# Peptides against a protein of PDB entry 5OOQ: the designs that were tried, part 48

Target 1, 227 residues: chain A of PDB entry 5OOQ
Amino acid sequence: YREDVRQVVTHPANALSFLQPGRLVEISVNGKDNYGWGAVVDFAKRINKRNPSAVYTDHESYIVNVVVNTMYIDSPVNLLKPFNPTLPEGIRPAEEGEKSICAVIPITLDSIKSIGNLRLYMPKDIRASGQKETVGKSLREVNRRFPDGIPVLDPVKNMKIEDEDFLKLMKKIDVLNTKLSSNPLTNSMRLEELYGKYSRKHDLHEDMKQLKRKISESQAVIQLDDL

## One batch from the design tools (peptide; made by RFdiffusion4, then SolubleMPNN)

Design b2_p13_4_s4 (from b2_p13_4, 8 letters changed)
Fold by OpenDDE base, seed 4:
Structure b2_p13_4_s4 (fold): chain B 227 residues (1-227), chain A 13 residues (1-13)
Amino acid sequence: as target 1 above (227 residues)
Amino acid sequence: SFSTEGFTLLYPS
């Protein structure tokens, strides 16, 4: 069901109003290249100059330029074309042990795994020397401040998605989550100890979710160093 | 227009 939710969230009718400059988005290109959280620069309607009659799916009909700080250092970033989501061969995130650099990459809405409830204050000219690196530093700081993950926009509370079918989907997910959290209790001391440990972990997870929700529900201007 | 509800703006220090 997560993919179903993602499809709705990343639909242009829902996503575009939240793709302001600096919006954090989690990026996965072609379902394999995970760049992690990046920052939105801008977006535009996808236009094929060579084939104006080209028809794109809803999720491929817009191009979002994002700053990432996980680009493999030896990627041919010079071959990147703004607003061309067909990435050149070799454009990929750095793997473990590899060095990374900051880059602006064009992605489709379909490459957005999650939309965060955080925005970075973006430089006016991201393409100026050193500016993308500044954003990259900010991204690192954000990741440091949110070790449990960047808070994600709530599709209903934050994005105000009110489609009836979607709401029904969300309710089903909630019910399933509730059922999965229920474990039978046994009279075994070992089970009680295990249950206690799992219960504590579960409580921590719930606390984290609550914290993320509180952040998601808040509209605030905060300095990164103050977090 | 962009939605302004429910986000936190982070300024670099």
Scores: peptide ipSAE 0.042, ipTM 0.740, DockQ to the pose 0.795
Fold by OpenDDE base, seed 1:
Structure b2_p13_4_s4 (fold): chain B 227 residues (1-227), chain A 13 residues (1-13)
Amino acid sequence: as target 1 above (227 residues)
Amino acid sequence: SFSTEGFTLLYPS
């Protein structure tokens, strides 16, 4: 069920409006490389110039650039290709006892484990010398301030995911958490239908999503001014 | 929201 929720949350129709610059996201690449919490730089629709007819899944159809502070120091970060989420061999998080550095990595939505309910104030030019390290310091401070974990966006209350099937899923999870007596029925069929709905909504609500992002960003700016 | 030296934390509305 957790994976099912993740799939819904990270679907473009839901996630993109919350991937503003500075948004904290928890990153796991290929199910093995856990970078921890990083900060969103930007995102773009994935375009294959070599094969324009290439069709990506919804979760692979966007590239999100994120700053991480857990990159293994000896990772070949110089081999990172902009807008290429297929990371070179050797790009990995630092393991215990290893030193880490800050890096900007391109990931897909599928590599987002969770979306945090926090947003960092990001430098104007993250690619400028020293800027990613500044963000890295901020990330360390955030982790220090939230020893019990960075708060995750509530899919319903915060992200306003109101799909009936999703709500049913959430209810089932809640019941399971409370009562171990119900067998988790993985309704894969419902998930496919749900994803289909989101895909359609994404196509229809592209303008609306942009509007929502603009509104959210405007509110964030106002809050900063009030700080 | 919380502001500290070098960065500002914003809680989304």
Scores: peptide ipSAE 0.125, ipTM 0.711, DockQ to the pose 0.100
Fold by OpenDDE base, seed 3:
Structure b2_p13_4_s4 (fold): chain B 227 residues (1-227), chain A 13 residues (1-13)
Amino acid sequence: as target 1 above (227 residues)
Amino acid sequence: SFSTEGFTLLYPS
């Protein structure tokens, strides 16, 4: 369910209007490299100069540059290229016990785990000496102030996603979560059981695919025109 | 255009 919601939230038709400079986003690259919360610098439509006819999926069609403060210190950051989401070998977050540095990395929308309901006031020139580190300090301070986690944008209240199928999905998720929380002793087992039952009754993955197409068709043009 | 719905802007300390 979380992945299905993430697919809707991070779709260009929904996400781009919330990727202002300084917007906090939680970053996971290739589903394995977790950089934690970073701050958006800017974004642009992905263009392949070598192959202008290249077609990308919706979630890979935009590049977002983000400041992270969790880059491994010995990563080859000098090889990073703005708006190139294919990261060089060795670019990774610091592990436990390793030192980290601040860096600007290009990511796709598919690398966004969550969009925060917070924005940092960003320096005008993030590439200037010391500016990334300033943002890094701010990120640390935010994490300190929100020990239980940075608040995430509400898809309905904040992002104004009003698709009826999506709303139904959200309601169903809420009901399931409530049922799972009713018996703490069996939460893990119950989750799998409830998900299995629900999945058999409702093909959520297929429904979400249809919903994504509807969102793309109905909202993508409007969003692109507004940008 | 960008949406400014409900976000909190934080300044560096």
Scores: peptide ipSAE 0.150, ipTM 0.754, DockQ to the pose 0.725; fails the geometry check
Fold by OpenDDE base, seed 5:
Structure b2_p13_4_s4 (fold): chain B 227 residues (1-227), chain A 13 residues (1-13)
Amino acid sequence: as target 1 above (227 residues)
Amino acid sequence: SFSTEGFTLLYPS
């Protein structure tokens, strides 16, 4: 069901209006290269100049340029071509223990794991020297301020997705989540205690997420003074 | 047109 939701959310009809410059998006390329949260630079309809007759799926029909701060330092970033989502060999996120750099990468909508309800103020010229690093610093600050996760756009409340099938899907997910959260794992006293602690932590975590979403929905303006 | 939903994080002045 999570993938089904993602497919709807990242469909051009729903996603594009939320991909303004600075919008935070969570990026996973080819379902394996996780770059974490990046910031949208711009997007454009995918046009293959070499093959104008090329037909793309809806989720591959647009190219989104995003700033990431998790690019492996030795990645051949100089080989990146704007609006070419076929990334050169060696372009990958830094692994644990590796150093990372900031880069602008072109991705398809299919590479968006989630769309955040946060928007960074973006430099006018992201290609200018030092600008992507500035965005990278902002991304680090955002991650620091949201240790429990960046608030994600609510598909219904924020994105106003009113498709009947989608709404049914969301209802099913809600029902399943409720059922899963209401069932104790064991009747053992010790396990009940552990479960209780886990449940309380989970409840707190969910409350925090809800609060963060509420804040984001208020359309607040925040200065990042530590930048 | 872009949605105005959400909040903006601004750089220091």
Scores: peptide ipSAE 0.226, ipTM 0.824, DockQ to the pose 0.540

Design b2_p13_5_s1 (from b2_p13_5, 5 letters changed)
Fold by OpenDDE base, seed 1:
Structure b2_p13_5_s1 (fold): chain B 227 residues (1-227), chain A 13 residues (1-13)
Amino acid sequence: as target 1 above (227 residues)
Amino acid sequence: LDLSGFTLLEPPP
């Protein structure tokens, strides 16, 4: 059920509006590599230049660039490609006793474990020397201020996920956190309906984003013509 | 301007 909630929360229709620069997100790559809390730099729709017809799942259809401060120091970070979520071999978080560094990693929405109710002030140019380390210091300060954990966005109160089936899922989780017994299969059919509804919202969000880009591009062209 | 470098984002009422 926690995974079901995570799937709903990290769906593009719900998550993208909360992935502003500096948003804190808890990162787990491939279900094994826990980077802890990182800060969002930006996100983009995943485009395969080699295979434009490639269809990605909703949770794999976007790439989120995040600053982490837990990268293993000897990781081949120079092999990281912007907007390529397929991480090179050896890219991993530092283990206990290992030294860590700050890095920007491209992840999918599926690699987001939680979305925090905190946002950092991000440097304008994160690629400039020392800027990642500044974010890394801010992340350490946040962890210091929240020893019991960083506050997570409430899916209902903060994210305004008002879907009846989701609310029922949340209620079931609350009940199951008290009792283990309810059958997960009935929830899967409702999840498909939920995903169908979210897919429509996602399409609308992408249409709005494309429209905003076209407007911005048109304004940029107008500014270029006025020069 | 939160001098702390981070802001708590509360949903608008």
Scores: peptide ipSAE 0.038, ipTM 0.718, DockQ to the pose 0.095
Fold by OpenDDE base, seed 5:
Structure b2_p13_5_s1 (fold): chain B 227 residues (1-227), chain A 13 residues (1-13)
Amino acid sequence: as target 1 above (227 residues)
Amino acid sequence: LDLSGFTLLEPPP
């Protein structure tokens, strides 16, 4: 059930509006590499230049660049490719007793464990020398201030996920937290139905983004003609 | 709450 909630929360139709620069997200890559809480730099639709016909799942269709402060110091961070979520071998979080560094890693939405209700002030140029480390210090400070954990966005109260099926899922989870009776199969079927609904919302979001780009491009052209 | 370096994003009212 937690995974079902995660799938809904991290769906593009819900997550993207909360992935502003500096948004805290909890990161788990491939369900194994836990980087802890990181800060969103930006996100973009995943485009495979080598295979433009590549179809991605909704959760893999966007790349989120995040600053983490838990990268193993000897990780080959120089091999990281912007907007390539396939991380090179050796890219991993530091284990206990290992030293860590700050890094910007590209992840998919599927690698987001949770979305925090906090937003860091992000440097304008995260790629500039020392800027990642500044964010890393901020992340440490946040962790210090929230020893009991960083507050997670409430899917209903904060994210305003008002889908009836999701609300029913949440109610079931609440009931199940009190009663073991939830059939995982029923939740899976509902999740598929939810995904179908969210896919339409996602399309609208992309359309809006494209429209905003077109408007910006048109404004840029107007500015060029006025020069 | 303007905490040094981060803002708690209160949900818009």
Scores: peptide ipSAE 0.035, ipTM 0.696, DockQ to the pose 0.108
Fold by OpenDDE base, seed 2:
Structure b2_p13_5_s1 (fold): chain B 227 residues (1-227), chain A 13 residues (1-13)
Amino acid sequence: as target 1 above (227 residues)
Amino acid sequence: LDLSGFTLLEPPP
């Protein structure tokens, strides 16, 4: 059930509006590399320049750039490619007793375990010297302030996911948590039906994003002409 | 709520 909820929450139609710069997200890459809580830099639709006809799943169709403070110090961070979520070999979180550094990593939506209800103030230029480390300090401070865990967005109350099937799923989870006894029945078969309902919302979001980009580009051109 | 470098985001209205 937790995975089912995660799939719905991290679907582009739901997640993208909450991936503002500085949004805290909990990161797990390939289900094994837990980076903990990181901060969103930005996101973009995944484009394969070599194969424009490449079809990605919904959860793999966007790349999210995230600052993490748990990167293993000897990881080959110089090999990280912007907008490439396929991480080089050796890119991993620090284990216990190992030193960590701050890094910006590109991840897919599928690598998001949770979306936090907190947002950091992000530097304008995260690539500038010392800026990642500043975010890293902020992440440590957040973890210090929330020893029991960073507050997660409520899918219903905060994210406004009001699909009836999703609400039923949430109610079942609540009942199970109360009864301590019931095996989570996989509702995975109903997720595909849920995704179909999100298609319209996703399309609208992309349209709005494209419109905002066009406006920004037009304004930039005007500013260049005035110089 | 501004908490010294981060904001607790309230649900969008």
Scores: peptide ipSAE 0.039, ipTM 0.724, DockQ to the pose 0.108
Fold by OpenDDE base, seed 3:
Structure b2_p13_5_s1 (fold): chain B 227 residues (1-227), chain A 13 residues (1-13)
Amino acid sequence: as target 1 above (227 residues)
Amino acid sequence: LDLSGFTLLEPPP
């Protein structure tokens, strides 16, 4: 059920509106490499220049660039390509006792474990020298302030996911957290139907344009408050 | 804390 909720939350129709610059996200690449909490730089629709007809799943159709502060120091970060979520060999988080560095990595929506209810102030040019390290310091400070974990967005209260099938799923989870009952298979079918509904209802291209506009407007408001 | 919106955290000084 947690995976089912994650799939709904990370679907483009729900997630993209919350992937503003500086949004905290918890990152797990390929279900194995846990980078912990990172900060969103930007996102873009995945385009394969070599195969323009390539069809991606909804969760693989966007690339999110994120700053992490847990990259292994000897990782070949120079081989990282913007908007290529296929990470080079050797790109991994630091293990216990290893030194870490800050890096910007491209991930898919499927690599997001959770979306935080916190947003960092992001430097204007994250690629400039020292800017990633500034974000890295901010991430450490956040982790220090929230020893019990970073607050996660509530899918219903914060994300306003009001689909009846999703609400039923959430209610079932609440009941199951109270009562360890039954069948994961019936929920997967409903989730596919739910995803089908999200895919059909949203012209993701138009939504992306609207989201970019809203993000730009929000950035302008933040800049006006800092003046 | 009514986290009805996103909380913007300033970078530590």
Scores: peptide ipSAE 0.041, ipTM 0.731, DockQ to the pose 0.284

Design b2_p13_5_s2 (from b2_p13_5, 6 letters changed)
Fold by OpenDDE base, seed 5:
Structure b2_p13_5_s2 (fold): chain B 227 residues (1-227), chain A 13 residues (1-13)
Amino acid sequence: as target 1 above (227 residues)
Amino acid sequence: MDLSGFTLLPLPP
């Protein structure tokens, strides 16, 4: 059920509006590489220049650049490719007793475990020397201030996810947490339905963005013709 | 709240 909630929360239709620069997110890459809490730099729609016809799942369709302060020091961070979420071999979080460094890593929405209800002020140029380390210090300070964990966005109260099926899912989770009776089949069916709804919402949002771009381009052309 | 020169802004609910 936690995974079901995560799938809804991290869906582009819900997550993207909360991935502002400096937003704290908890990162788990491929379900095994836990980087802990990082800070969002930016995000972009995933574009495969080599295969423009590549179709990604909704959770794989965006790349989020995040600053982490838990990168293993000997990780080949120089091999990181901007906007490529396929991390090179050896890119991993530091284990216990290992030294860590700050790095910017590209992740998918599927690698977001949680979205925090906190946002850092981000440097204007995160790629400038020392800026990642500054963010890393801020992340350490946040962790120090929140020993019981960083506050997570409430899907309903904060994210305003008002989908009836989601609300029903949340209610069921609450009841099930109380009753210890999991109905995974009912939840999976609801998740699929929710996913379909959010996918449609996302498509509409992207269509609106494309339309706004076309309008802007048309206005720019008109201005050029008037000159 | 100052976090190493950055203000932690609680995002409004």
Scores: peptide ipSAE 0.037, ipTM 0.695, DockQ to the pose 0.101
Fold by OpenDDE base, seed 1:
Structure b2_p13_5_s2 (fold): chain B 227 residues (1-227), chain A 13 residues (1-13)
Amino acid sequence: as target 1 above (227 residues)
Amino acid sequence: MDLSGFTLLPLPP
């Protein structure tokens, strides 16, 4: 059920509006590599230049660039490719006793464990020398200020996920946190309907975003012609 | 709230 909530929360239709620069996100890559809390730099729709017809799942259809301060120092960070979520071998978080560095890593939405109710002020140019380290210091300070954990966005109160099936799921989780008794199959069918609804909402959101871009591009062209 | 050179912006509940 926690995974079901995570799937809903990290769906593009819900998550993207909360992935502003500086948004804190908890990162787990491939369910194994826990980087802890990082800060969002930006995100973009995943485009395969070699295979433009590539279809990605909703949770793999966007790349989020995040600053982490837990990268293993000897990780081959120079091999990281912007907007390529397929991380090179050896890219991993530092283990206990290992030294860490700050890095920008490209992740999918599926690698977001939770979305924090906090944003950092982000440097304008994160690629400039020392800027990642500045964000890294901020991340350490946040962790120091929140020893009991960084506050997570409430899916209902903060994210305004008001879907009836999702609310029922949340209620079931609350009940199950008290008793493990509800039938998983009925929940799976509702999840498919829920995902279908979110997929449609996402498509509309992307259409609106594309339209806004076209309008902005047209306005930019008009401004260039008026100059 | 600006703290030590960074701004924390919690979303209102």
Scores: peptide ipSAE 0.036, ipTM 0.685, DockQ to the pose 0.090
Fold by OpenDDE base, seed 3:
Structure b2_p13_5_s2 (fold): chain B 227 residues (1-227), chain A 13 residues (1-13)
Amino acid sequence: as target 1 above (227 residues)
Amino acid sequence: MDLSGFTLLPLPP
């Protein structure tokens, strides 16, 4: 059920509106590499230049660039490519006793474990010298201030996920936290229905976003022609 | 702290 909630929360239709610059997110890559809490730099729709017809799952269809302060110092960070979520071999978090550095890593939505209810003030140019380290200091300060953990966004109260099936899922989780009786098959079918709804919403949102971009680009061209 | 929205935290100096 926690994974089911995570899948709904990290779906593009829900997550993208909360991935503003400086948003804190808890990062786990490939279910193995836990970077802890990082800060969102930006995100973009995943585009495969080699295969433009590539179809990605909803959770793999966007790339989120995040600052982490837990990168192993000897990781080949120079091999990191912006907007390539396939991380080079040796890119990993520092283990206990190892030194860490700040890095910007590209991740998929599927690598988001939690979305925090906190947002850092981000530098204008994160690629400038020393800016990643400044964000890294902020992340350490946040962790110091929240020893019991960073506040996570409430899916209902904060994210306004009001889908009836999701609310039923949340209620079931609450009931199951009190009573262990869940039929996994019924939950999977409802989750598929939810994903179908979110996929349709996402498509509409992307269409609207593309339309808004086209309008803005057209207006910018008109303004350039009027000069 | 009103957690109804997001809390913006300043960068440390």
Scores: peptide ipSAE 0.091, ipTM 0.757, DockQ to the pose 0.291
Fold by OpenDDE base, seed 4:
Structure b2_p13_5_s2 (fold): chain B 227 residues (1-227), chain A 13 residues (1-13)
Amino acid sequence: as target 1 above (227 residues)
Amino acid sequence: MDLSGFTLLPLPP
């Protein structure tokens, strides 16, 4: 259910209006590289100059440049290409005990775990010397002020996502949070219907199939551990 | 909750 909400929230139709400069976003690249909370610099529609006919999924159709303060210090940040979300090998967050630096990384909407209800005042030129570090200090200050976590945008109240199926999903999540009893399979089916409405593109159906498979695999593992 | 949908925080000086 959380992934379902995330897919709706991070869809271009919903997310882009909230990706103003300085917007805090929680970043997870490829579902494994957790950079924590970063700040949006800008975004642009993804254009493949080499293959103008390239079709991207809705969640991959935009590139968001974000400042993170958790980049591993020895990451080859000089190899980062503007508007290329395919990160070079070795680009990763710092692990525990490792030193981190501030970096601007290009990510897709799919790499946004959550959108924060906070926005930093961003420098006019983030590429100027020391500006990334200033943003990095601000990110640390925000984390200090919100020890229990940065407030996330409410999809309904803040983002004004009024889609009836989404509202039904949210209600179901609320009911499930109160009643552990609802079958995960019924949730996956409604997700498909929701994404089918947001995505007219065939590619989102593939992503959903993969997500369903992961959910099914995770449930199978839980059932195996309960045996 | 702020009706503006976000809280703007200044950068530290």
Scores: peptide ipSAE 0.091, ipTM 0.753, DockQ to the pose 0.411

